# Designs tried in a protein design run: peptides against a protein of PDB entry 3B8E. Part 13

Target 1, 230 residues: chain A of PDB entry 3B8E
Amino acid sequence: PFLIFIIANIPLPLGTVTILCIDLGTDMVPAISLAYEQAESDIMKRQPRNPKTDKLVNEQLISMAYGQIGMIQALGGFFTYFVILAENGFLPIHLLGLRVNWDDRWINDVEDSYGQQWTYEQRKIVEFTCHTPFFVTIVVVQWADLVICKTRRNSVFQQGMKNKILIFGLFEETALAAFLSYCPGMGVALRMYPLKPTWWFCAFPYSLLIFVYDEVRKLIIRRRPGGWVE

## One batch from the design tools (peptide; aimed at target 1 K164 I165 F171)

Design b1_p12_2_s4 (made by RFdiffusion4, then SolubleMPNN; from b1_p12_2, 11 letters changed)
Fold by OpenDDE base, seed 5:
Structure b1_p12_2_s4 (fold): chain B 230 residues (1-230), chain A 12 residues (1-12)
Amino acid sequence: as target 1 above (230 residues)
Amino acid sequence: KLLELARKLAKL
């Protein structure tokens, strides 16, 4: 998010406080829950890692984590951001380069894509109205990502949902996201304004895409061991 | 852990 904010000079898609709420709030319990996952049924058929030659962080893991899944998550967040701004009169093309005038407190006549003028206060309300749905979008795509992390090779349907701590983590992160989004005073404390319940559904296609993508990847690995997809 | 770290960094 912040990289595109700098490169494209768009209004801030996700605030620093909302990032901290993800990193320290919603992600901690789900992360810990993976330590309680059962071993895959084929683990004893795999060669042990050589601790001298095989890196824990390899190019494959970086490619999967940052290059594939992380990009789909970012696209989901940006989709929600652009939809909200478009509903408020700011089309995606009009946002390019707008940051300089958007963040200027002395400019109270910033025009949208339809010629409507926006005061600094109105613009900041819309910006902070984007932060909460972007945050919620990340939580919704994290459901799929947590579930796909249960296994490296086996399908989630083969592994099942037996990890009660992981199930608890999914409910905890969702409840925390709802609390941060709707609790009175969060707009002042965290700059997180309440969102319409419909915005929770904006991430569902991306969450499904992450899940389907990883299941297809795992299917290819099972059919062709030692391939470029592994 | 790295997928989670990657999520955290993709959020930055």
Scores: peptide ipSAE 0.014, ipTM 0.463, DockQ to the pose 0.035
OpenDDE base, seeds 1, 2, 3, 4: peptide ipSAE 0.005, 0.011, 0.012, 0.013; ipTM 0.351, 0.417, 0.398, 0.430; seeds 2, 3, 4 fail the geometry check

Design b1_p12_3 (made by RFdiffusion4)
Pose (drawn by RFdiffusion4):
Structure b1_p12_3 (pose): chain A 230 residues (1-230), chain P 12 residues (1-12)
Amino acid sequence: as target 1 above (230 residues)
Amino acid sequence: VVSVVLFVVALV
């Protein structure tokens, strides 16, 4: 959101105060719950981990996330940001450009007239909008995420999806999102109500991508002992 | 019980 905001100087897809809603807020309970997760095998049947090698935060970890599911999770939220505008004057292949505020009216695009009070708006189909969706889009994939980060070898099947807390930590999250996107007014600090009809599901297309992927490889992992590149 | 509690909490 901040990165592409510079390369192609488009409108800020995600705000800063808006980021402190995934960390110390929404993803919170989910990860804590990840811990209540149980065994995945008879571990009391393997030499002790050599602290010289198999670190906690391995770098393969980074690959399998910071550059793999952080991306297909990236596109999903970096998609909803578009169609959050298209239905208001989004530039499918346009827009790429600054958007002053002291401008107050004077300019718009793709057949329109945006600015003052609609400047609070020229930055509202984004502020109290685009951001908030790029938010629910996040959580949206955090589901398939939270359901894949529940094993590094077994399928959600071979390991029943019964982490009572996590299952009942999902609603515990998703709800925060909506109870926060339709907050009777806590939209001042945060954003405004994203049209329940669609503004949500739009990110859901991608979540299904995440899932099946890591779900597949795990097979490649199992169907292949010392699985190759994966 | 834990499931019910957390479900109720989620609904609140």

Design b1_p12_3_s1 (made by RFdiffusion4, then SolubleMPNN; from b1_p12_3, 9 letters changed)
Fold by OpenDDE base, seed 3:
Structure b1_p12_3_s1 (fold): chain B 230 residues (1-230), chain A 12 residues (1-12)
Amino acid sequence: as target 1 above (230 residues)
Amino acid sequence: EIEKELLERALR
């Protein structure tokens, strides 16, 4: 998100403090919860890896986690960002290069896509209104990410949802998102203004996409073991 | 006043 902010010169979609909340608050408990996941039912039927050639974290795993899933997650966040700005009169094309004027406190007549002028204070309220739903979108997408991480080969439907600590992790990250979104003072402290509950649903298609993608991938692995998708 | 109005809009 920050790289796109710099390259495209758009209003900041996600604040640095909010990024820290993701890294330290939202991701930690879910990651720890995976340590308590029950082993896959077929794990003992697999041959041991070669410790000299087979890495625990290989290029395929990195490509999947940071390439494909990460791109879907980022796309979801930016989608929500652009929708909110568009609803406030700023179409995506109009945002390109707007950052310089957007962040200038002395310019109080920045025009939106419809010719309406916005003061600095109004613009910053809209910007900080975007930070919250971007963050929430990340959390909602992380639900799917965490669930798909339960297994490497078996479907979630085969493995089940018996890990109570993982379930707790899902509730914890959701509760944190709700706290940061709606607790009084978060606008001043974290530059996160509250959002209407309907914005939570903007991320659901992307969560579903990640879930379906991973289930299809796992299905292919089960049907064609040793394939390029494994 | 403007901030309040925008916040109220954001919560709708």
Scores: peptide ipSAE 0.031, ipTM 0.686, DockQ to the pose 0.023
OpenDDE base, seeds 1, 2, 4, 5: peptide ipSAE 0.020, 0.019, 0.021, 0.029; ipTM 0.655, 0.620, 0.675, 0.694

Design b1_p12_3_s2 (made by RFdiffusion4, then SolubleMPNN; from b1_p12_3, 8 letters changed)
Fold by OpenDDE base, seed 2:
Structure b1_p12_3_s2 (fold): chain B 230 residues (1-230), chain A 12 residues (1-12)
Amino acid sequence: as target 1 above (230 residues)
Amino acid sequence: EVEEELLKRALE
């Protein structure tokens, strides 16, 4: 998100503090939970064909898969961001290069895509309105990510949700998201305005996309063991 | 109005 902010010179989609909350808050418990995930019976029984090449290939493929999931996650966040700004008159194309004028306190006549002028205060309200939904979108997408990370080859339906630690992580992450979104003072402290409950649903299509993507990936791996998708 | 007040406080 921050990289796109710099490259595209768009208004800040996600605050620094919010990013820190993701990195330090929401990701820690899930990461720990994944470490305690039950090993797939089939993975542990297979002797490595070639310890050197198979490890490297597996690491590359895992890295690529997580990279792709991360991209989908980012797309989900940006989708929410662009929807909010578009609803407020700022179309995605208009946001390109707008940051300089957007952040200038002395410019009170920044035009939206429809020619409406926005004061600095109005712009910042819209910006801060994006922070919370973006964060929540990440959390909702992470639900799917955590679920799919339970297994390497088996479907979630086959493995089940036996890891109590992972379940706890999901609840903790959700509780943190609710706290940051609705606790009094978070708007001032974190520049995260309260989120309308409807915005929680904006991320669900992307969560579903990640879930479907991973299930398809796992299905391919099961059908073609030793393929490049593994 | 509430958002504006919050913004003002956040910008101080």
Scores: peptide ipSAE 0.023, ipTM 0.657, DockQ to the pose 0.021
OpenDDE base, seeds 1, 3, 4, 5: peptide ipSAE 0.017, 0.018, 0.021, 0.019; ipTM 0.576, 0.629, 0.649, 0.612; seed 1 fails the geometry check

Design b1_p12_3_s3 (made by RFdiffusion4, then SolubleMPNN; from b1_p12_3, 8 letters changed)
Fold by OpenDDE base, seed 1:
Structure b1_p12_3_s3 (fold): chain B 230 residues (1-230), chain A 12 residues (1-12)
Amino acid sequence: as target 1 above (230 residues)
Amino acid sequence: DVEELLRQRALL
């Protein structure tokens, strides 16, 4: 998010507080939940891997997969951000280079794509309204990430959702997202203004995309053992 | 004021 913010010089799509809430609030419980995930029944039946060769290959492949998932996650967040700003009159092309004027408190006549003038306060409300759905988008995408990370080779449908800690993690991050989005005073305290419940669904295509991507990846691994996708 | 503005912009 910050790289695009700096390169494109657009209004800040995700605030520092929101990032802290992701890193400390939504990522920790899921990570713990995965640490307590029971080993796959097929992994337990496998012979010990060569620690030098098989670990490195597996770590590289996992790193690439998580890198790709992270990129899809970021794209989902930015998509939500651009849609909200477009609905408020700021088309994506118009946002390029706008940050300097956007963040200037003395400029109260920043024009949107339709020639409407926006005060500093109005702009900041829209910006902070974008922070919330970006965060929610991350949480919704993380649902898919957590579910797909339960297994490396088996389909989620084969392994099932037996880990109560994982289910608790999904509930916790969702409850936190709801709390941060709808609790009174969060706009003032955390610069996270309320979000329409419909915006939760904006992330679902990306969550589904990640889920399908990983299921296809796992299917390829099952059909072609030792391929580049493993 | 913020809530009203958000309603006016169809954000809420």
Scores: peptide ipSAE 0.018, ipTM 0.642, DockQ to the pose 0.023
OpenDDE base, seeds 2, 3, 4, 5: peptide ipSAE 0.018, 0.017, 0.018, 0.018; ipTM 0.632, 0.590, 0.618, 0.597; seed 4 fails the geometry check

Design b1_p12_3_s4 (made by RFdiffusion4, then SolubleMPNN; from b1_p12_3, 8 letters changed)
Fold by OpenDDE base, seed 3:
Structure b1_p12_3_s4 (fold): chain B 230 residues (1-230), chain A 12 residues (1-12)
Amino acid sequence: as target 1 above (230 residues)
Amino acid sequence: EVEKELLERALR
């Protein structure tokens, strides 16, 4: 997100403190919870992997898959960001290169896509209004990411949701997201203004997409063991 | 006041 902010010169989509909350708050507990996931039902049917060749291939595939998922997460966040700004009069094309004028406190007549002028204070409020939904979008997409990480080959429906610690992790990250979004003073402290409850649903298509993608991937692996997708 | 108005708008 920050790289896109610099490259595209758009208003800051996600605050630095919020990023830290993601990295340290929402990601840690879920990651630890995966250590307590039950072994896949078919794990004992697999032959030992060659420690030199098979590990490298698997690591590359895992890295690629997580990289793709990360891109979908970022895309979801930016989608939410652009929707909010568009609803406030700033179309995506108009945001390109706008950062310089946006961040200048002495310019109080920045025009939106419809010719309305925005003061520095007004546009900063809109910017900070985007931070929270972006963050929430990441959390919602992380639900799918965490769930799909339960297994490598078996469907979630086959493995089930028996890991209580993983479930706790999902609730913890959601509770943290709600706290940061709605607790009084978070707007001042973290530049995270409260969001409409409906914005939580903006990420659901992306979460579903990740889930479906991974289930299809796993299905292919089960049907074609040793294939390119494995 | 502007902040409150924008926040209220954002929460609608």
Scores: peptide ipSAE 0.035, ipTM 0.723, DockQ to the pose 0.022
OpenDDE base, seeds 1, 2, 4, 5: peptide ipSAE 0.021, 0.025, 0.030, 0.025; ipTM 0.656, 0.661, 0.704, 0.684; seeds 1, 2, 4 fail the geometry check

Design b1_p12_4 (made by RFdiffusion4)
Pose (drawn by RFdiffusion4):
Structure b1_p12_4 (pose): chain A 230 residues (1-230), chain P 12 residues (1-12)
Amino acid sequence: as target 1 above (230 residues)
Amino acid sequence: FFFIFFISFFII
């Protein structure tokens, strides 16, 4: 959100105060719950881990996330940001450009008249909007995320999805999102109500991508002992 | 929804 905000100088898809809503806020309970997760095999049947090699935060870990599921999760939220506008004057292939505030009216685009008080709005189909969606889009995928980061070898099937806390940590999250996106007014610090009708589901298309993917590979992993590149 | 939220606590 901040990165592409510079390369193609488009409107800020995600705010800073908006980022402190995934960490010390929404994703919180989910990860804590990840811990209550149980065994995945008879571990008391393997030499002790050699602290010289198999680190905790391996780098393959980074690959399998920071550059793989952080991306298809990236596109999903970096999509909703678009169609959050298209239904207001989004430039499908346009827009790529600054948007002053002292401008107050004077300019717009794709057949419109944006600015003052609609400048609070020229930055409101984004502020109290686009951001907040690029937010619920996050959580949206955090589901398939939270349900894939529940094993590194077994399918959600071979390991029943019964982490009581986590399952009942999901609504524990999703709810925070909405109870926060339709907060009777806590929209001053955060953003405004994203149209329940669609503004949510739009990110859900991608979550199904995440899931099946890591779900597949794990087979490639199991169908193949010392699985190649994966 | 609030009830579901509370029910989740109870289950937990």

Design b1_p12_4_s1 (made by RFdiffusion4, then SolubleMPNN; from b1_p12_4, 11 letters changed)
Fold by OpenDDE base, seed 2:
Structure b1_p12_4_s1 (fold): chain B 230 residues (1-230), chain A 12 residues (1-12)
Amino acid sequence: as target 1 above (230 residues)
Amino acid sequence: LQELLEQARKAI
């Protein structure tokens, strides 16, 4: 999010406070819960790791977690961002390079894609209106991310949802997201304005996409052991 | 602030 904000000079899609709420708030309990995940059913059928050649975390796993999945998460968030701004008259193409004028408090006549003029105050309302849905979008896609991280090779359907701590983590992060989104004063304290409940569903296609993508990946690994996908 | 919140709610 922040890199695209700098490179494309678009209005800020996700506030620094919301990023901190993700990294320190919603992700902590889920991440800890993975330490209590049950071993994969086939783990004892694998050859022992060679500690001289095999890393605990291989480059492929890192590439998947931070590269591919992280990009899909960002796409989900940006989709929500662009939808909200488009509904308010700012088409995605018009946002490119707009940041300088958008953030200038003395410019009160910034035009949208339809020629409507926006005051600084109005623009900041729309900007902060994007922060909460973007945050919630990340939480919803993180449900899929957490679930797919349960296993490296086995399907989630083979592994099952037996980790009660992980299930608790999913409820905790969701409850925290709801609290940050709807608690009185969060608009002032965190610049997180309350969103319509319908915006929670905006991320569901991306969450499903992540889940399906990983299940297909795991299926390929099971059918072709030792492949580049492992 | 209430007007801002209402506007934000309408914008979503």
Scores: peptide ipSAE 0.014, ipTM 0.431, DockQ to the pose 0.026
OpenDDE base, seeds 1, 3, 4, 5: peptide ipSAE 0.008, 0.000, 0.005, 0.006; ipTM 0.455, 0.240, 0.343, 0.436; seed 3 fails the geometry check

Design b1_p12_4_s2 (made by RFdiffusion4, then SolubleMPNN; from b1_p12_4, 11 letters changed)
Fold by OpenDDE base, seed 4:
Structure b1_p12_4_s2 (fold): chain B 230 residues (1-230), chain A 12 residues (1-12)
Amino acid sequence: as target 1 above (230 residues)
Amino acid sequence: LEELLELARELI
């Protein structure tokens, strides 16, 4: 989010507070829950990792986490961001380079794509209205991310949902996201304005995409052991 | 969560 904010000079898509709520709030319990995941049924059929040659964090893991899943998550968040701004009169192409004028409190006549003028206060309301749905989008795609992280090779359908702590984590992060989105005073306290419940569904295609992508990846690994995808 | 909310309030 922040890199695109700098490079494209767009209005801030995700605030620092919302990032902290993800990193310290919604993602902690789910991440801890993975430590309690049951071993894959085939784990004892795999050769042990060579501690001298095989890194715990390798290029494949970095590529998967940041280069693939992280990019799909970012695309999901940005999709939600662009949809909200478009519904408020700001088409994606008009947002390019708009940051400088958007963040200037002395400019009260910033035009949208339809020639409507926006005051600084109105612009900040719509910006903060984007932060909450972006945050919720990340939580919804994290459901898929957490579920796919249960296994390296086996399908989630083979592993099943037996980890009660992980299931609890999914409910906890969702409840926390709902609390942060809808609790009275969060607009003042966190600059997270309430969102329409329909915005929760905006991320579902991306969550499904993450899930399908990883299941296909795992299927390829199972069918072609020792491939470049492993 | 309350501590996080307090920290978040201090950062805003």
Scores: peptide ipSAE 0.012, ipTM 0.422, DockQ to the pose 0.039
OpenDDE base, seeds 1, 2, 3, 5: peptide ipSAE 0.012, 0.000, 0.000, 0.000; ipTM 0.451, 0.326, 0.404, 0.338

Design b1_p12_4_s3 (made by RFdiffusion4, then SolubleMPNN; from b1_p12_4, 12 letters changed)
Fold by OpenDDE base, seed 1:
Structure b1_p12_4_s3 (fold): chain B 230 residues (1-230), chain A 12 residues (1-12)
Amino acid sequence: as target 1 above (230 residues)
Amino acid sequence: LLDLLLKAREEV
């Protein structure tokens, strides 16, 4: 999000406070829950990792986490961001280079794509209105990310959802996201304005895409061991 | 959406 904000000079899609809420709030309990995941049924059939040659975090894992899944997550967030701004009169093309004027408190006549003038206060309201749905979008795609992280090779359907701590983590992150989105005063305290409940569903296609993508990946690994996908 | 948000802000 921040890289595109700098490169494209668009209005800030995700605030620093919302990023902290993701990193320290919504992701912490789910990440800890993975430590309590049951071992895969085939784990004892695998050769032990060589600690000298095999890294715990290899290039393939980094590519999967940041290069593939992370990109899908970012695309989901930006999709939500662009839809909200478009619904408020700012088409994606018009947002390019707009940041300089957008963030200038002395300019109160910034025009949208339809010639409507926006005051600084109005612009900041719509910007902060984008931050909350972006945050919620990340939480929704993180459901899929957490679920796919339950297994390295086996399907989630083979592993099942027996980890009660992981299930609790999914509810906790969702409850926290709802609290941060709808609690009175969060707009002032965290610059997280409330979102319409419909915005929760904007991320569902991306969450499903992540899940299906990883299940297909794991299926390929199971059918063709030693492939480039592993 | 903006009008709804502005109204919600006025109610707070």
Scores: peptide ipSAE 0.012, ipTM 0.443, DockQ to the pose 0.026
OpenDDE base, seeds 2, 3, 4, 5: peptide ipSAE 0.012, 0.000, 0.006, 0.010; ipTM 0.498, 0.257, 0.418, 0.447; seed 3 fails the geometry check

Design b1_p12_4_s4 (made by RFdiffusion4, then SolubleMPNN; from b1_p12_4, 12 letters changed)
Fold by OpenDDE base, seed 2:
Order: C-alpha cells, then structure tokens, then sequence
Structure b1_p12_4_s4 (fold): chain B 230 residues (1-230), chain A 12 residues (1-12)
C-alpha cells in the first residue's frame, strides 16, 4: 500500500495508525494462535529438515506470503479504496499524481473527475473515510490467510478447526476491528471514521479467493509431491 | 505517538 502511495502519488489509502492497528492489534492473537496448531497427519512421514541447507523461511515461503497472498490482500484493500473514492467523484486515473495538491492545505479547489471543487477539509474527510474500510478489508482477508496458514499440505477440511485459540483469535480480531471502527472518538484519536456495514462485505470475494487459491495449491501438492508449488 | 505519526505523515 505505502509503495503505491509513493510511486503513484495517490491520496494515502491506509494511514500509519491503521497499519499499527493491524500489526500490533488485530494480527497479534491470530499469529500466536498458529503456535498451537496441530501437526499435519503426514508430518512424521516427511524427512527431517536439514538445518544447514533448508531454511525455515525459504524463497517459496516468501513467494507465497508476499508475492501471492500479500498481493491479493493489497488488491482487496485498494479495491475498497478506489470504490470509495470513485463514489465520491475521484476516478482511479484521476488519483494518479493528485497527492501533492491533495495534501496542500492552501489549495481548496482540487477538482474531482466531474469538475467539482473540493476543499482541503472535504478531501481529508474522504481520505480518512477510506482508512477504516481499508483496515476492515485487511481483517476480512486475514481470516482466510490465518485459516490457510494452519497447514502446508493438508486441506483445512482434513485438518479441521480444532485449534480453539485460533478460533478465539478470529473472533478477537473481528471484535477489535469493530471496536476501532465504531467506538466514539476513534475518528479523532485514530483518524478512523465509522464505516457503513456494507463495506465489510467488499473484501469477501478476495477472502474467498485466497482460501480457494490455497486449497487448490495444497491439492496440487498432494497430487504431485516435490513440485515447485511446495 | 499520535503527534509523531502526524509528523511522519507530513514527512512523506
């Protein structure tokens, strides 16, 4: 998200406060919960890792986490961002290079895609209106990300949802997201304005996509052991 | 922290 903000010079899609709420708030309990996940049924049939040659964090894991799943998560967030801005008169193409004028407090006549002029205050309201839905979008796609992280090879349907701490983590992160989004004063304290309940559903297709993609990946691994997908 | 974050946003 931040890289696109810098390279494309678009209005800030996700605030630093919202990033901290993800990294330190919503992701903490879910991430810890993975330590309590049951071993896959076939783990004892695998050869032990060679500590000298096999890294815990390998190129395949980095590619999966950042190159695939992380990109889908970012796309989900940006989709929500662009929809909100488009509904407020700013089409995606018009946002390119707009940041300089958008963030200038002395410019009160920034035009949208329809020729409407926006004051600095109005622009900042719209910007902050994007932050909360982007944050919630990340939480919704994290549901799928957490669930797929339960296993490397076995389907989630084979593994099951027996990890009570993980289930608790899913509820906790959702409750925290709702609290941060709707608690009075969060707009002032965290620049997180309340979102319409409909925005929670904006990320659901992406969450489903992540889940289906990983289940298909795991299915391929099970059918073709030792493939590049593992 | 909020002030630091606000300043960091201005520096970007």
Amino acid sequence: as target 1 above (230 residues)
Amino acid sequence: LLELLAEARKAV
Scores: peptide ipSAE 0.007, ipTM 0.394, DockQ to the pose 0.022
OpenDDE base, seeds 1, 3, 4, 5: peptide ipSAE 0.006, 0.005, 0.000, 0.006; ipTM 0.390, 0.400, 0.388, 0.409; seeds 1, 3 fail the geometry check

Design b1_p12_5 (made by RFdiffusion4)
Pose (drawn by RFdiffusion4):
Structure b1_p12_5 (pose): chain A 230 residues (1-230), chain P 12 residues (1-12)
Amino acid sequence: as target 1 above (230 residues)
Amino acid sequence: VIFFIISVILAF
């Protein structure tokens, strides 16, 4: 959101105060719950881990996330940001450009008249909007995320999805999002109500991508002992 | 809200 905000100088898809809603807020309970997760095999049947090699935060870890599911989770939220505008004057292939504030009216685009009070709006189909969606879009995939980061070898099937806390940590997250996107007014600090009708589901198309993917490979992993590149 | 409370109860 901040990166592409510079390369193609488009409107800020995600705010800073908006980022402190995934960490010390929404993703919180989910990860804590990840811990209550149980065994995945008879571990008391394997030499002790050699602290010289198999680190905790391996780098394959980084690959399987920071550059793989952080992306297909990236596109999903970096999509909803578009169609959050298209239905207001989004430039499908346009827009790529600054948007002053002291401008106050004077300019707009794709057949419109944006600015002053609609500058609080020229930055409101984004502020109290686009951001907040690019938010719920996050959580959206954090589901398939939280349900894939529940094993590194077994399918959600071979390991019943019964982490009581986590299952009941999901609504414990999703709810925070909405109870926060329709907060009777805590929209001053955060953003405004994203149209329940669609503004939510739009990110859900991608979550199904995440899931099946890591779900597949795990088979490639199992169907193949010392699985190749994966 | 009710579903949230129920979910918290079921979580523990």

Design b1_p12_5_s1 (made by RFdiffusion4, then SolubleMPNN; from b1_p12_5, 10 letters changed)
Fold by OpenDDE base, seed 5:
Structure b1_p12_5_s1 (fold): chain B 230 residues (1-230), chain A 12 residues (1-12)
Amino acid sequence: as target 1 above (230 residues)
Amino acid sequence: TELLELARKLAL
């Protein structure tokens, strides 16, 4: 999010406070829950890792985590961001380079894609209105990310949802996201304005895409062991 | 207060 904010000079899609709420709030319990996951049924058929030659963090892991899943998550967040701004009169093409004028407190006549003028206060309200749905979008795609992280090779349907700590983590992160989004005073404290409940559904296609993508990946690995997809 | 009212109007 922050890289695109700098490169494209768009209004800030996700605030620093919302990033901290993800990294320290919603992600902690889910991440810890993975330590309680049962071993995959084929674990004893795999060769042990050589600690001298095999890196814990390899190119495949980086490609999967940042290059594939992380990009789908980012696309989901940006989709929500662009839809909200478009509904408020700012089409995606008009946002390119707009940051300088958007963040200027002395410019009260920034035009949208339809020629409507926006005051600094109005612009900051719509910006902060984007932060909460972007945050919620990340939480919704994290549901799929957490579920796919249960296994490396086996399907989630083969492994099942037996990890009660992981199920608790999914409810905890969702409850925390709802609390941060709708609790009175969060707009002042965290600059997180409340969102319409319908915005929670905006991320569902991306969450499903992550899940389907990983299940297809795992299916390919099971059919062709030792391939580049592993 | 005005920011919250406007946010409420935009959230409606």
Scores: peptide ipSAE 0.020, ipTM 0.523, DockQ to the pose 0.024
OpenDDE base, seeds 1, 2, 3, 4: peptide ipSAE 0.022, 0.022, 0.015, 0.017; ipTM 0.532, 0.530, 0.442, 0.508; seeds 1, 2, 3 fail the geometry check

Design b1_p12_5_s2 (made by RFdiffusion4, then SolubleMPNN; from b1_p12_5, 10 letters changed)
Fold by OpenDDE base, seed 5:
Structure b1_p12_5_s2 (fold): chain B 230 residues (1-230), chain A 12 residues (1-12)
Amino acid sequence: as target 1 above (230 residues)
Amino acid sequence: KELLELARELAE
């Protein structure tokens, strides 16, 4: 998100405080919960890794975690961002290069795509209103991310949802997201303005996409061991 | 500008 902010010179889609809330708030308990996940049923049927040649973190794991899943997550956030700005009169094409004028407090006549003028204060309210649903989008996508991380090869349907700590983590991150989104004073303290409840559903297609993608990947691995998707 | 209105209502 921050790279696109710099390259495209668009209004800030995700604030630094919001990033900290993700990294320190919503991700910590879910990550710890994975330590309590049960071993996959077929773990003893797999060949042992060679500790001299097989790295724990290899190019395939990096590609999956940061390249594929991370990209889908970012796309979900940006989709929400662009939809909100479009509903407020700023079409995606109009946002390109707008950041310089957007962030200038002395310019109070920035025009949207429909010729409406926006004061600095109005623009910042819209910007901070975008930060919250971007954050919520990340949390909703993280539901799928956490669930798919339960297994490397078996389907989630084969593994089941028996890890109570993981389930607690899902509720905790959701409750925290709701608290940060709707608690009075969060707009001033965290620059996270409240959002309409309907925005929680905006990320669901992306969460579903990640889940389906990973299940298909795991299905291919089960059918063709040693393939490029492993 | 529905989000702006919502933000104002919630800030009161």
Scores: peptide ipSAE 0.006, ipTM 0.404, DockQ to the pose 0.026
OpenDDE base, seeds 1, 2, 3, 4: peptide ipSAE 0.006, 0.000, 0.000, 0.000; ipTM 0.348, 0.266, 0.311, 0.265; seed 2 fails the geometry check

